# Peptides against a protein of PDB entry 6GMG: the designs that were tried, part 33

Target 1, 331 residues: chain A of PDB entry 6GMG
Amino acid sequence: DSDDRVTPPAEPLDRMPDPYRPSYGRAETVVNNYIRKWQQVYSHRDGRKQQMTEEQREWLSYGCVGVTWVNSGQYPTNRLAFASFDEDRFKNELKNGRPRSGETRAEFEGRVAKESFDEEKGFQRAREVASVMNRALENAHDESAYLDNLKKELANGNDALRNEDARSPFYSALRNTPSFKERNGGNHDPSRMKAVIYSKHFWSGQDRSSSADKRKYGDPDAFRPAPGTGLVDMSRDRNIPRSPTSPGEGFVNFDYGWFGAQTEADADKTVWTHGNHYHAPNGSLGAMHVYESKFRNWSEGYSDFDRGAYVITFIPKSWNTAPDKVKQGWP

## One batch from the design tools (peptide; aimed at target 1 Y278)

Design b2_p9_8_s2 (made by RFdiffusion4, then SolubleMPNN; from b2_p9_8 with P2E S9V)
Fold by OpenDDE base, seed 5:
Structure b2_p9_8_s2 (fold): chain B 331 residues (1-331), chain A 9 residues (1-9)
Amino acid sequence: as target 1 above (331 residues)
Amino acid sequence: SEPPLAIPV
């Protein structure tokens, strides 16, 4: 129930954050303190600190998606998503593995499918593609030049993405980014933009016409990456949560983690920023908290979700919401 | 930590 959601108040631009609290290998703080950090570290436009606007605070108040929303400048569309799935592992485990004690066949198959995704390889693929895109953007002053550069880069690497249709999410992602068209953003100049990454966790068993078992335990065949490209068709992701397996059980619809454009080569050292729930300081959920997690803590996810995707979008280079280095916590 | 709870827009 979103009726208790409240927009966090404005924080003075010069207000420094309070120290973050360590929690399970993460750094945690209340949303208002994250706003303070954001204003000090991530708010810069053309090198100048900015107070988080009311609109941005409103976006942030939605929880985990709000963190990605405020930093990317748009609500996540999730169209350009990557993952890695080990088909051989999946087939082998289904054939030779056994259900755990008390585990149903459907539960076993759902678990095996979940475990056949490699979060690190999925993230690596997204980083690889983002790097190619950034090279294609660097000296391109119109979309045609960007697309030509992109095709050349992909051809040189013998990347299967070179065979994607011109209207695919892969090639259309830049032109469909609002900040690319904005005068104070890209101004239709690709060289003013950079690729950034966020991740989404979600449930595979979203098809209401499927079996109840798939809705409860996952759909082993859903949201797999295409061979060669690693692209995930996200069109069937409707933010539908896992179905309860017992009375009174409930699951949430998704989680989002913001990575941006960190250059740290070791995936395990990368920092992911995410929120717990919408801000409801006077409601049953309480105040929103923001977490800065290492990759291991982020990629572990929750039982609510059996899929992870790594999504590419674009922001203006003049924004500091995706710096090359992210420090966990405060100070 | 609390599980994520968010409302799509």
Scores: peptide ipSAE 0.068, ipTM 0.811, DockQ to the pose 0.191
OpenDDE base, seeds 1, 2, 3, 4: peptide ipSAE 0.046, 0.053, 0.051, 0.057; ipTM 0.782, 0.781, 0.789, 0.784

Design b2_p9_8_s3 (made by RFdiffusion4, then SolubleMPNN; from b2_p9_8, 4 letters changed)
Fold by OpenDDE base, seed 3:
Structure b2_p9_8_s3 (fold): chain B 331 residues (1-331), chain A 9 residues (1-9)
Amino acid sequence: as target 1 above (331 residues)
Amino acid sequence: GPVPLAVPV
């Protein structure tokens, strides 16, 4: 179905974006105008603006995942993911709650599970961990030094992540980042890297061996964070969409939102950049649009998804794709 | 509102 995908054309480096402004917490523009903004604001390598390359434009053209892809420098692997789940709320609602009128038991359980996730707490956990990682990176000039620093930081905070296996995504994430190994990236120097965050929305009921009800209404037990760490095992996420509950109904496989490394302490004021669909200007879907959403707009998600994860990856500090401050729109 | 329609690579 992506056969209609087109790579957006190059934009001159000096071309300013057409103005656009946020409405109800979300700013929206067409992909070509986002490329213009990206070149002015986010394209910098070692302080120098760059034209978005053909490869980067191609990555971007894939939609919401493309926004994360172009800004992180790699296709999302989603290995180091965090969430927050209120187990007590879940148990209490299952015990004392009742299905709504017309709601099946499976639908009720799926809804209660979805509502037991706290997007804000999940995001805050990822930010906390990213901060710890950034402190560990700051003075580390090899991976061993980084890992030692990381373990010390975790021990000082009595963080359960200190007990993770050395092969876990938590400890292996840096070494598995391509830009860490690149000469013009990290060059194997952790102090040249910084932690960044993106989010993925997806469907829990992806197990084809499970009941049809779980595929339609969610799997209440799937993709829960581990207690203490907040880590989500994403290994079973195969980008399988929700199963239709009625004829003609269809759901999308995922959504991705780019946060980067914003320093805004108020979660509600943070900006999340995402896309609607792959770029198909001559197809039925039309041109790709890029959204800059406040956290409330992002975290609301869609009925297509019942899980949200906040993922940590790394980029070189020389890249400006994750600035301290992100602004919506263009004046 | 807008609905994401992304396809994995």
Scores: peptide ipSAE 0.050, ipTM 0.805, DockQ to the pose 0.190
OpenDDE base, seeds 1, 2, 4, 5: peptide ipSAE 0.049, 0.049, 0.050, 0.049; ipTM 0.802, 0.803, 0.805, 0.802

Design b2_p9_8_s4 (made by RFdiffusion4, then SolubleMPNN; from b2_p9_8, 3 letters changed)
Fold by OpenDDE base, seed 5:
Structure b2_p9_8_s4 (fold): chain B 331 residues (1-331), chain A 9 residues (1-9)
Amino acid sequence: as target 1 above (331 residues)
Amino acid sequence: SEPPLAVPV
């Protein structure tokens, strides 16, 4: 019940984190200790450490989405999302593959669709687009200059995104970012902003008008990327969890992982920061924990989800919530 | 409205 959520207390600005603990190839800590690390490593505005505000601690307390929220400065809108889907693999497996023993046709199709998404290629596409955006931002002092630069970059690369409508989430993402308009943020200067990436895991079978089988086992046709662009239409994502397949079974609504703007070229070496659940130290769920996972650990996901998307948003360059290098754990 | 809460993964 959301009523047992508690805002973590303030941590002194000079308090150092306790060591993180290994957890299934990840580094794990309690939320209060993550706040300590965040203040030491990620809190910097214009090179100065900041104490995490009450508002930021409130955002963080929401769990996995809270980690992305506090680091991006806004609740995730998920409008500029990318994925990669192997259509040939999907068709071939449906044609030549066989359901497992006891697996229904709907379960088989849902599984094959899930397995046809390539998380690494989806992530790579988002990084490619973020790089193009960052080049377009670098010397642009107004939105018009940014958009002109962006179109030019896309044309030079023969990228299908050049054909997107001017009102698309792709072109409107910067102007719709609150921190871009803030005086202490971008101040309407694109060159003060940078593109950042987070990931969302969610369930495909969210349509209440669809079959029960799609809600239980996934909708094979839902949330596929558009050919050429890799853009995913997220408009139908309403944070509806997977339907139970057995009595007493329950699934989580979503998972969020924060990547930011790491420059590590090897995807397997990148670090993803995420939370388990909302902070309920006196409730049944207990205290929120924060995980720093390698890409393999993040991209593996859970049975709760059959879709992953890699989302681009923007933060001011003056923020240190998305550094070039992220170290897993503490120290 | 309160944003959706993440439940443990």
Scores: peptide ipSAE 0.046, ipTM 0.783, DockQ to the pose 0.584
OpenDDE base, seeds 1, 2, 3, 4: peptide ipSAE 0.042, 0.044, 0.042, 0.042; ipTM 0.774, 0.781, 0.776, 0.775

## One batch from the design tools (peptide; aimed at target 1 Y62 G250 V252 H277)

Design b2_p10_3 (made by RFdiffusion4)
Pose (drawn by RFdiffusion4):
Structure b2_p10_3 (pose): chain A 331 residues (1-331), chain P 10 residues (1-10)
Amino acid sequence: as target 1 above (331 residues)
Amino acid sequence: SFLNYNPEPP
């Protein structure tokens, strides 16, 4: 009867996954089967396949956060985040639009703020920034050389990110990555690391001392990207879900999607990996399923979330959790 | 209500 979280059992390294295919842009498989796929195409350490460890299987069983947790080796902090927001569209649609049939002004403002975000440009911004970071760490063998290389390209590119504080989440992103300092990971050598990207969908109205309207319909001024840099201050994100509008209405507090470092230029052809909930086959929600969605399917989101952030972190180059290509389903 | 699909780890 218990809807307790259980850890999926160990899968032998030779066990191949059951086949599955995408339908209308999304593929799904039970977590036990995805572990088999992950061990075949994502588990490599210096080209050697590995079994998903007990710890990794435990992390994965937590739901959507599990895929990102496993692939990055750290529970996501969301410290370095980017998004795109059309300020002009937002200001114009507020002073020119009107609430629709059955909206409070707070609901109208919350929706307009939501629709003013552009998740394609937001992902595109994280893409170009991660590319600059990777070029900066290519031949840099200490952090100082990495930061010098990073600032040099940002200044020459006239990127407002050059003026970020030395201790900001941007410039401190590499040094604050645990695997960067690990002797078996980056070993304080930026050339052994790689920038990767994952996404977080979440709710804007997370201030418990704010009006109910913002908790139910969103805070338009919350989690907007800074101009020029596109950085999103994620410090006030506390994993608080959208408040219900009527009794019995339940919302999920966040969703994580793993992109990695795919080389595909078509943002619409990129695949994003995420789970539906925690693993509980003997319980109410049932077994965890891993979803592999095209970008538009992922960025479609749900009414639970009115905010999207594209996050950059680092993993060692010796890993294979962020390959150049990601294929939906199996084979 | 809150749909606690993604429980907080210890």

Design b2_p10_3_s1 (made by RFdiffusion4, then SolubleMPNN; from b2_p10_3, 4 letters changed)
Fold by OpenDDE base, seed 2:
Structure b2_p10_3_s1 (fold): chain B 331 residues (1-331), chain A 10 residues (1-10)
Amino acid sequence: as target 1 above (331 residues)
Amino acid sequence: PVLNVNPAPP
């Protein structure tokens, strides 16, 4: 029950974290200890570490989405999302492949669709776009200059994103970022902002008007990236979990992973920070745990989800929630 | 805001 959520208490600013625990290639700790690490490593504003505020602790307590929330400064809107889908693989497998023993046609199609997404290519596309955006931000002191720079960059690269509407999430994302407008944030100066990335895993079969089979086994046609741009229409994502295939079975609504702005060129070496569930130390779920996972661990996902999107948003450069290098665990 | 109810990684 959501009523058992608790906001973690404040941690002293100078309190050092306890060591993280290894867990199947991940680094794991309880949320309170993550707050300690966050204050030492990620809390810096203009080079000065900050105590995590009560508001930030409350955000964090919401689980995996809370990790992205506290580090991005806003609840995820997921509007600027990218993925990669191999249409040829999908078509070929549907045509030439066979359902597994006991697998229904709907289950087969859902599985084939899931397997036709490439998490690594989706991530790389987001990184590519974020890089373009960062170049456009670098010397732009107003939104108009940013947009002009962005269009020029896209034209030079012959990127299909150049054809997006001015009101599209791609062009409107910066102006819709609260921290961009804040005096101590961007202060309406694009050059004070940088693009950052997080990822969301979710279920494709969320349409209640669709067949029960799609809700159980996935909707093969849902949440595909647009050709050329890689943009995913996330408007139909309402955080609806997969429908149970057997009595008593339940699935999770989503998973969020925070990447930020790491410069590690090898995707496999990048670190993704996420949580297991909302903080309920006195409830059945227990205390929230935070995980720092390598890309392999993150991108693997769970059977609860058949889609992965990589989302771009913005934070002030003065924040240290998205450093160039992220160290897994503690120390 | 929506709460997350993910299980721990295996």
Scores: peptide ipSAE 0.347, ipTM 0.869, DockQ to the pose 0.138
OpenDDE base, seeds 1, 3, 4, 5: peptide ipSAE 0.122, 0.187, 0.071, 0.326; ipTM 0.789, 0.796, 0.752, 0.876

Design b2_p10_3_s2 (made by RFdiffusion4, then SolubleMPNN; from b2_p10_3, 4 letters changed)
Fold by OpenDDE base, seed 1:
Structure b2_p10_3_s2 (fold): chain B 331 residues (1-331), chain A 10 residues (1-10)
Amino acid sequence: as target 1 above (331 residues)
Amino acid sequence: PVLNLNPAPP
């Protein structure tokens, strides 16, 4: 019941987190303790530590999406999304492979499609693009300068993104970022902004006009990246969960993981911050927990999802919600 | 905004 969501209470600015440590690549703590950590580590604006506001605590209380929301400053729109799909693997497996015992044809095709996505390569593509964008932002003091720089960078790298339409989410992403326009944010100065990354896991079979099999086992053709660019059209993602395959079975809507702007080159050493569900301390779900997972833990996902996307957005450089280094837990 | 319901991590 969505009505049992509760906004976590304010935590004193000087309150240190209770200690917690990672186990098998994942650290876990209750949302209240994460707020304490957030205030000590991520809350800084222009170098000054801030108490998490009531509005930010409300955002956070929405669950995994809340973690991305509070750190990015806006509810995720997912417009600039990247993935990697091995088309040759997919075609070859469909041609030469066979369903497992008890596996339907639709289930087989859905599984093969899911397995044809490469989460690490998708993440790498997003990081590559974010790096290009950051270089374009660095010395640009208006949007026109940013766009010119971006086109030059893409041309130098012979990147297919240079051929995208001017109205593409790729080129419009900065201007559509609220914090870019804010006086205390970017103030319309691209050089005050930086690119950041988050990830979303979701279900491919969301088309209600499609077959029941696609809704149950996945749509093999849905949410594939465009060749060359790696861009994923997310317009059909409506947060619809997987359909049950048996009586009593249920699936969840999505999972979001916050990466930010970590500089660690080894993907396996990067930390992803996410939540388990919306905060309902007095309800059946219980209190929200926040997880800090290594990439392997994050990228494994759940059977609820057969797609992963890596999304680029922007935050002001004055925010410390996306530091170069992220550590799991608290000593 | 949409609320998240997510399974517990393994």
Scores: peptide ipSAE 0.338, ipTM 0.880, DockQ to the pose 0.125
OpenDDE base, seeds 2, 3, 4, 5: peptide ipSAE 0.328, 0.224, 0.157, 0.242; ipTM 0.882, 0.802, 0.775, 0.839; seed 3 fails the geometry check

Design b2_p10_3_s3 (made by RFdiffusion4, then SolubleMPNN; from b2_p10_3, 6 letters changed)
Fold by OpenDDE base, seed 5:
Structure b2_p10_3_s3 (fold): chain B 331 residues (1-331), chain A 10 residues (1-10)
Amino acid sequence: as target 1 above (331 residues)
Amino acid sequence: PVLNAQPARP
């Protein structure tokens, strides 16, 4: 925790948002104004608007991760993560490509690895799996029924996920979701839950025992998806930022983007909600801002990160934090 | 929980 982090004040339930501002093809606003929009659009429980609680405002104040936290109802665990990596492209570029002028071998390999990930295919895989899960949830009134449905769906599609262990994050994700067990949430009824998606950008070179080059330029072998399933082992992600390559250089620890359960078939038209940093209105960082970005702007990422993952979790269907359609900005 | 410790660029 930072000593200068501040919880945003409560906003009246009926207060309408101010207009968002355009920012590099995104819609941008200050965190307090996002709270206003959230209360009008996303706060609904069983169709009733809710004021964002002090606890939720505290979660939100953590920055980009706070946006995902408040909308998913839990701090991200990132256990059920998907990505797409083109191994043939990677091998071919390493073999036939050459470092650019002034580029080190380690920098070249790190860059080639980064470029071998396909964000769109990773996102599509997560959506595919979420769809399968949603079908398995629809008429299941206990966890056993859900798991049986899930196995049947995977078998019908000849999906490699059918071979995952029963204790894997894939099969245990629902029962490990706090809102599934809550009386006002799922109440242990899978049919009351739906799968949702968020994304995390992070640095591959987090191993402190590895070379300095890997920490500076990336670890080409780290955080690759398993063939067939697309699952990424996130256990080694410790929220460690990229190491500086020059004095005074600093990098962000991570970026989280909230997608939810949008039904827009065109990935390029989907909206991703994220924050710039923790809320510190009286500190050097200043007030937190919230961005609503199209997929192109989100998936482009930053030089701070060389990995992207698309993560599945669950929320109650009674929540409106993951609507079918998300409108960018305000009005 | 870990906070977003540095500003992300727009």
Scores: peptide ipSAE 0.317, ipTM 0.866, DockQ to the pose 0.150
OpenDDE base, seeds 1, 2, 3, 4: peptide ipSAE 0.290, 0.285, 0.291, 0.288; ipTM 0.850, 0.852, 0.851, 0.848; seed 3 fails the geometry check

Design b2_p10_3_s4 (made by RFdiffusion4, then SolubleMPNN; from b2_p10_3, 5 letters changed)
Fold by OpenDDE base, seed 4:
Structure b2_p10_3_s4 (fold): chain B 331 residues (1-331), chain A 10 residues (1-10)
Amino acid sequence: as target 1 above (331 residues)
Amino acid sequence: PVLNANPARP
């Protein structure tokens, strides 16, 4: 229920954040304090610190997705998503494994499918592709040049993405990015843009026409990456949460984590920024909190979700929402 | 746009 969502108030541009606090291996703070940090660290446009606008604060107030929204400049479309799935492991476990004590067949199959995804490999694939895209962007001053560069890079690496259709989200992602077309953004110049990454955790069993078991325990066949490319068809993701398995049980619709364009080579040292829920300081949920998690904490996910995707989008290089290095917490 | 809904998480 969005009726109790509140937009956080403006924070003075020069206000320093209060210290973050540790929470289960991650840094945690209230949303108002994150705004303060954001203004000090991530707000820069063309090298100048900016106050978070009312519009941006409204975006942020939407919860975990709001963190990605404010930093990417658009509500996530999730069109260019990557994952890694071990088909051989999945088949082998189904064939040779057995349900745990008290576990139904559907629950077993859903669990095996979930465990056959590799978050780290999915992230690595997205980073690989983002790197290719960034090289293609670097000296391209129009979309045609970008696409030509991209095709050349893919050919050189013998990447299966070279076989994607021109209408694929892979090739259309840049032109469909609003900030690419903005005068103070890309201004239709690819070399002014850079690829960035965020992640989404969600539930596979979203098909209302499927069995109740799939809605409760997952759909083992849903949202798998295409072999070779790693692309996930996200078109059937409608933000439907997992169905309860017992009375009183409830699950969250999704989780978004912002990575940006960190250059840290060790995945375990990368920082992911996310929120717990929409901001409702006067409601039952309470104030929104923002977390900065290492990859281990992010990739662990929750029982609410059995899928993870790593999504590529683009932002102007003039923005500082995706710096090379992200420092966890404050100070 | 869809918000991050109930229930709350850590």
Scores: peptide ipSAE 0.309, ipTM 0.862, DockQ to the pose 0.180
OpenDDE base, seeds 1, 2, 3, 5: peptide ipSAE 0.307, 0.310, 0.317, 0.303; ipTM 0.858, 0.860, 0.859, 0.858; seeds 2, 3 fail the geometry check

Design b2_p10_4 (made by RFdiffusion4)
Pose (drawn by RFdiffusion4):
Structure b2_p10_4 (pose): chain A 331 residues (1-331), chain P 10 residues (1-10)
Amino acid sequence: as target 1 above (331 residues)
Amino acid sequence: SYDLTKKYYD
């Protein structure tokens, strides 16, 4: 009867996954089966396949956060985040539009702010920034050389990110990555690391001391990207879900999707990996399922979330959790 | 502590 979280059992390294295919842009499989796929195509350490460890299986079982947790080796901090927001569209649709049949002004403002974000450009911005970071760390063998290389390209590219504080989440992103300091990971050598991207969907109205309207319909001024850099201050994100509008209405507080470092130029052809909920086959929600969605399927989101952030972190190059290509389903 | 992925109610 318990809807307790259970850890999926160990899968032998030779056990192949059951086949599955995408339908209308999304593929799904039970977590036990995804572990088999992950061990075949994502588990490589210096090219050697590995069994998903007990710890990794435990992280994965937590739901959508599990895929990102496993692939990055760290519970997601969301410290370095990017998004796109059309300020002109937002200001114009507020002073020119009107609430629809059955909206409070707070609901109208909350929706307009939501629709003003552009998740394609947001992902595109994280893409170009991650590329600059990877070029900066290619031949840099200490952090100082990495930061010099990073600032040099940003200045020459006239990127407002060059003026970020030395201790900002942007410039400190590499040094604050645990695997960067680990002897078996980056060993303080930026050339052994790689920038990767995952996404977080979340709610904007997370201030518990704010009006109920913002908790129920969103805070338009919250989690907007800074101009020029596109950085999103994630420090006030506390994993607080959208408040219900009527009794019995439940919302999920966040969703994480793993992109990695795919080389596909078509943002719509990129695959994003995420789970539906924690693993509980003997309980109410049932077994965890891992979803592999095309970008547009992922960026469609849900009414639970009115904000999207595309986050950059680092993993060692010796890993294979962010390959150049990601294929939906199996084989 | 870590949140589980589920729905939340009042």

Design b2_p10_4_s1 (made by RFdiffusion4, then SolubleMPNN; from b2_p10_4, 6 letters changed)
Fold by OpenDDE base, seed 2:
Structure b2_p10_4_s1 (fold): chain B 331 residues (1-331), chain A 10 residues (1-10)
Amino acid sequence: as target 1 above (331 residues)
Amino acid sequence: SIPLQRKVYE
């Protein structure tokens, strides 16, 4: 299937986008037109508009993950991930609820677990942590200073993240960011970096050694956030899709949504950018389309996925891939 | 190989 992936052609730097079209509350366009918008709006480095490079276009062609890839500057590692899970709701529903007609116990438990996640609270937690990180970054000119600031901020807020190991994704995320080390990026100066957020939807039932039911209907115990911190261990996420429950059925392996660093306080008004599939204009899938969705549209997800995580990474402040305000569609 | 989004969602 991947053999028919094509890298979108270059777009002239001065080429303006065609208007986006509405699609179920989203703004939608073909990938080539998104490149045009990207060049006009998000491409700026140190205030200068840039043409999307061939490498970036190739990244983008990978689908939804490509959108996050081109805007974050690296393929998502998903190590610093947050979610919110209502344990009390989960336990209560399992105890007092019952399977729907025709629903197996495994289906019931999987569904209840899925419904016990709160996407909005997960997003809120990620934004909270990103804010703390940004405060720690702003006056730090080396990693040591950043880490010291971060610990102080966490202590001041009595945040459970203060107890994380020094080697945890939380503390190591900055140093593991390629753009932090780049001369034209952070240049090893934390104050030149800012925290950004993207989201991943994926399937919980990825353990191939577990029961078929868990692979088909979800693993209720998988990918839960740690109490207090909200951190999700993503190490077992191998991009394995949900197993078919009937012949001919197939599910998407994952979905990525790019948020960046929007300052809109109302979660419902935030814009998430994502793609529908890898770019295959001459294949059965067709051309890749890019969507700009409100949070409600993004967080709604699909039956393909029963988990959502909100991930923090970093980009140079000189990049404009994560502006304070994102306008949906074009113009 | 690098994972890509393999299927269209509706």
Scores: peptide ipSAE 0.279, ipTM 0.875, DockQ to the pose 0.377
OpenDDE base, seeds 1, 3, 4, 5: peptide ipSAE 0.266, 0.123, 0.136, 0.272; ipTM 0.873, 0.802, 0.805, 0.873; seeds 1, 5 fail the geometry check

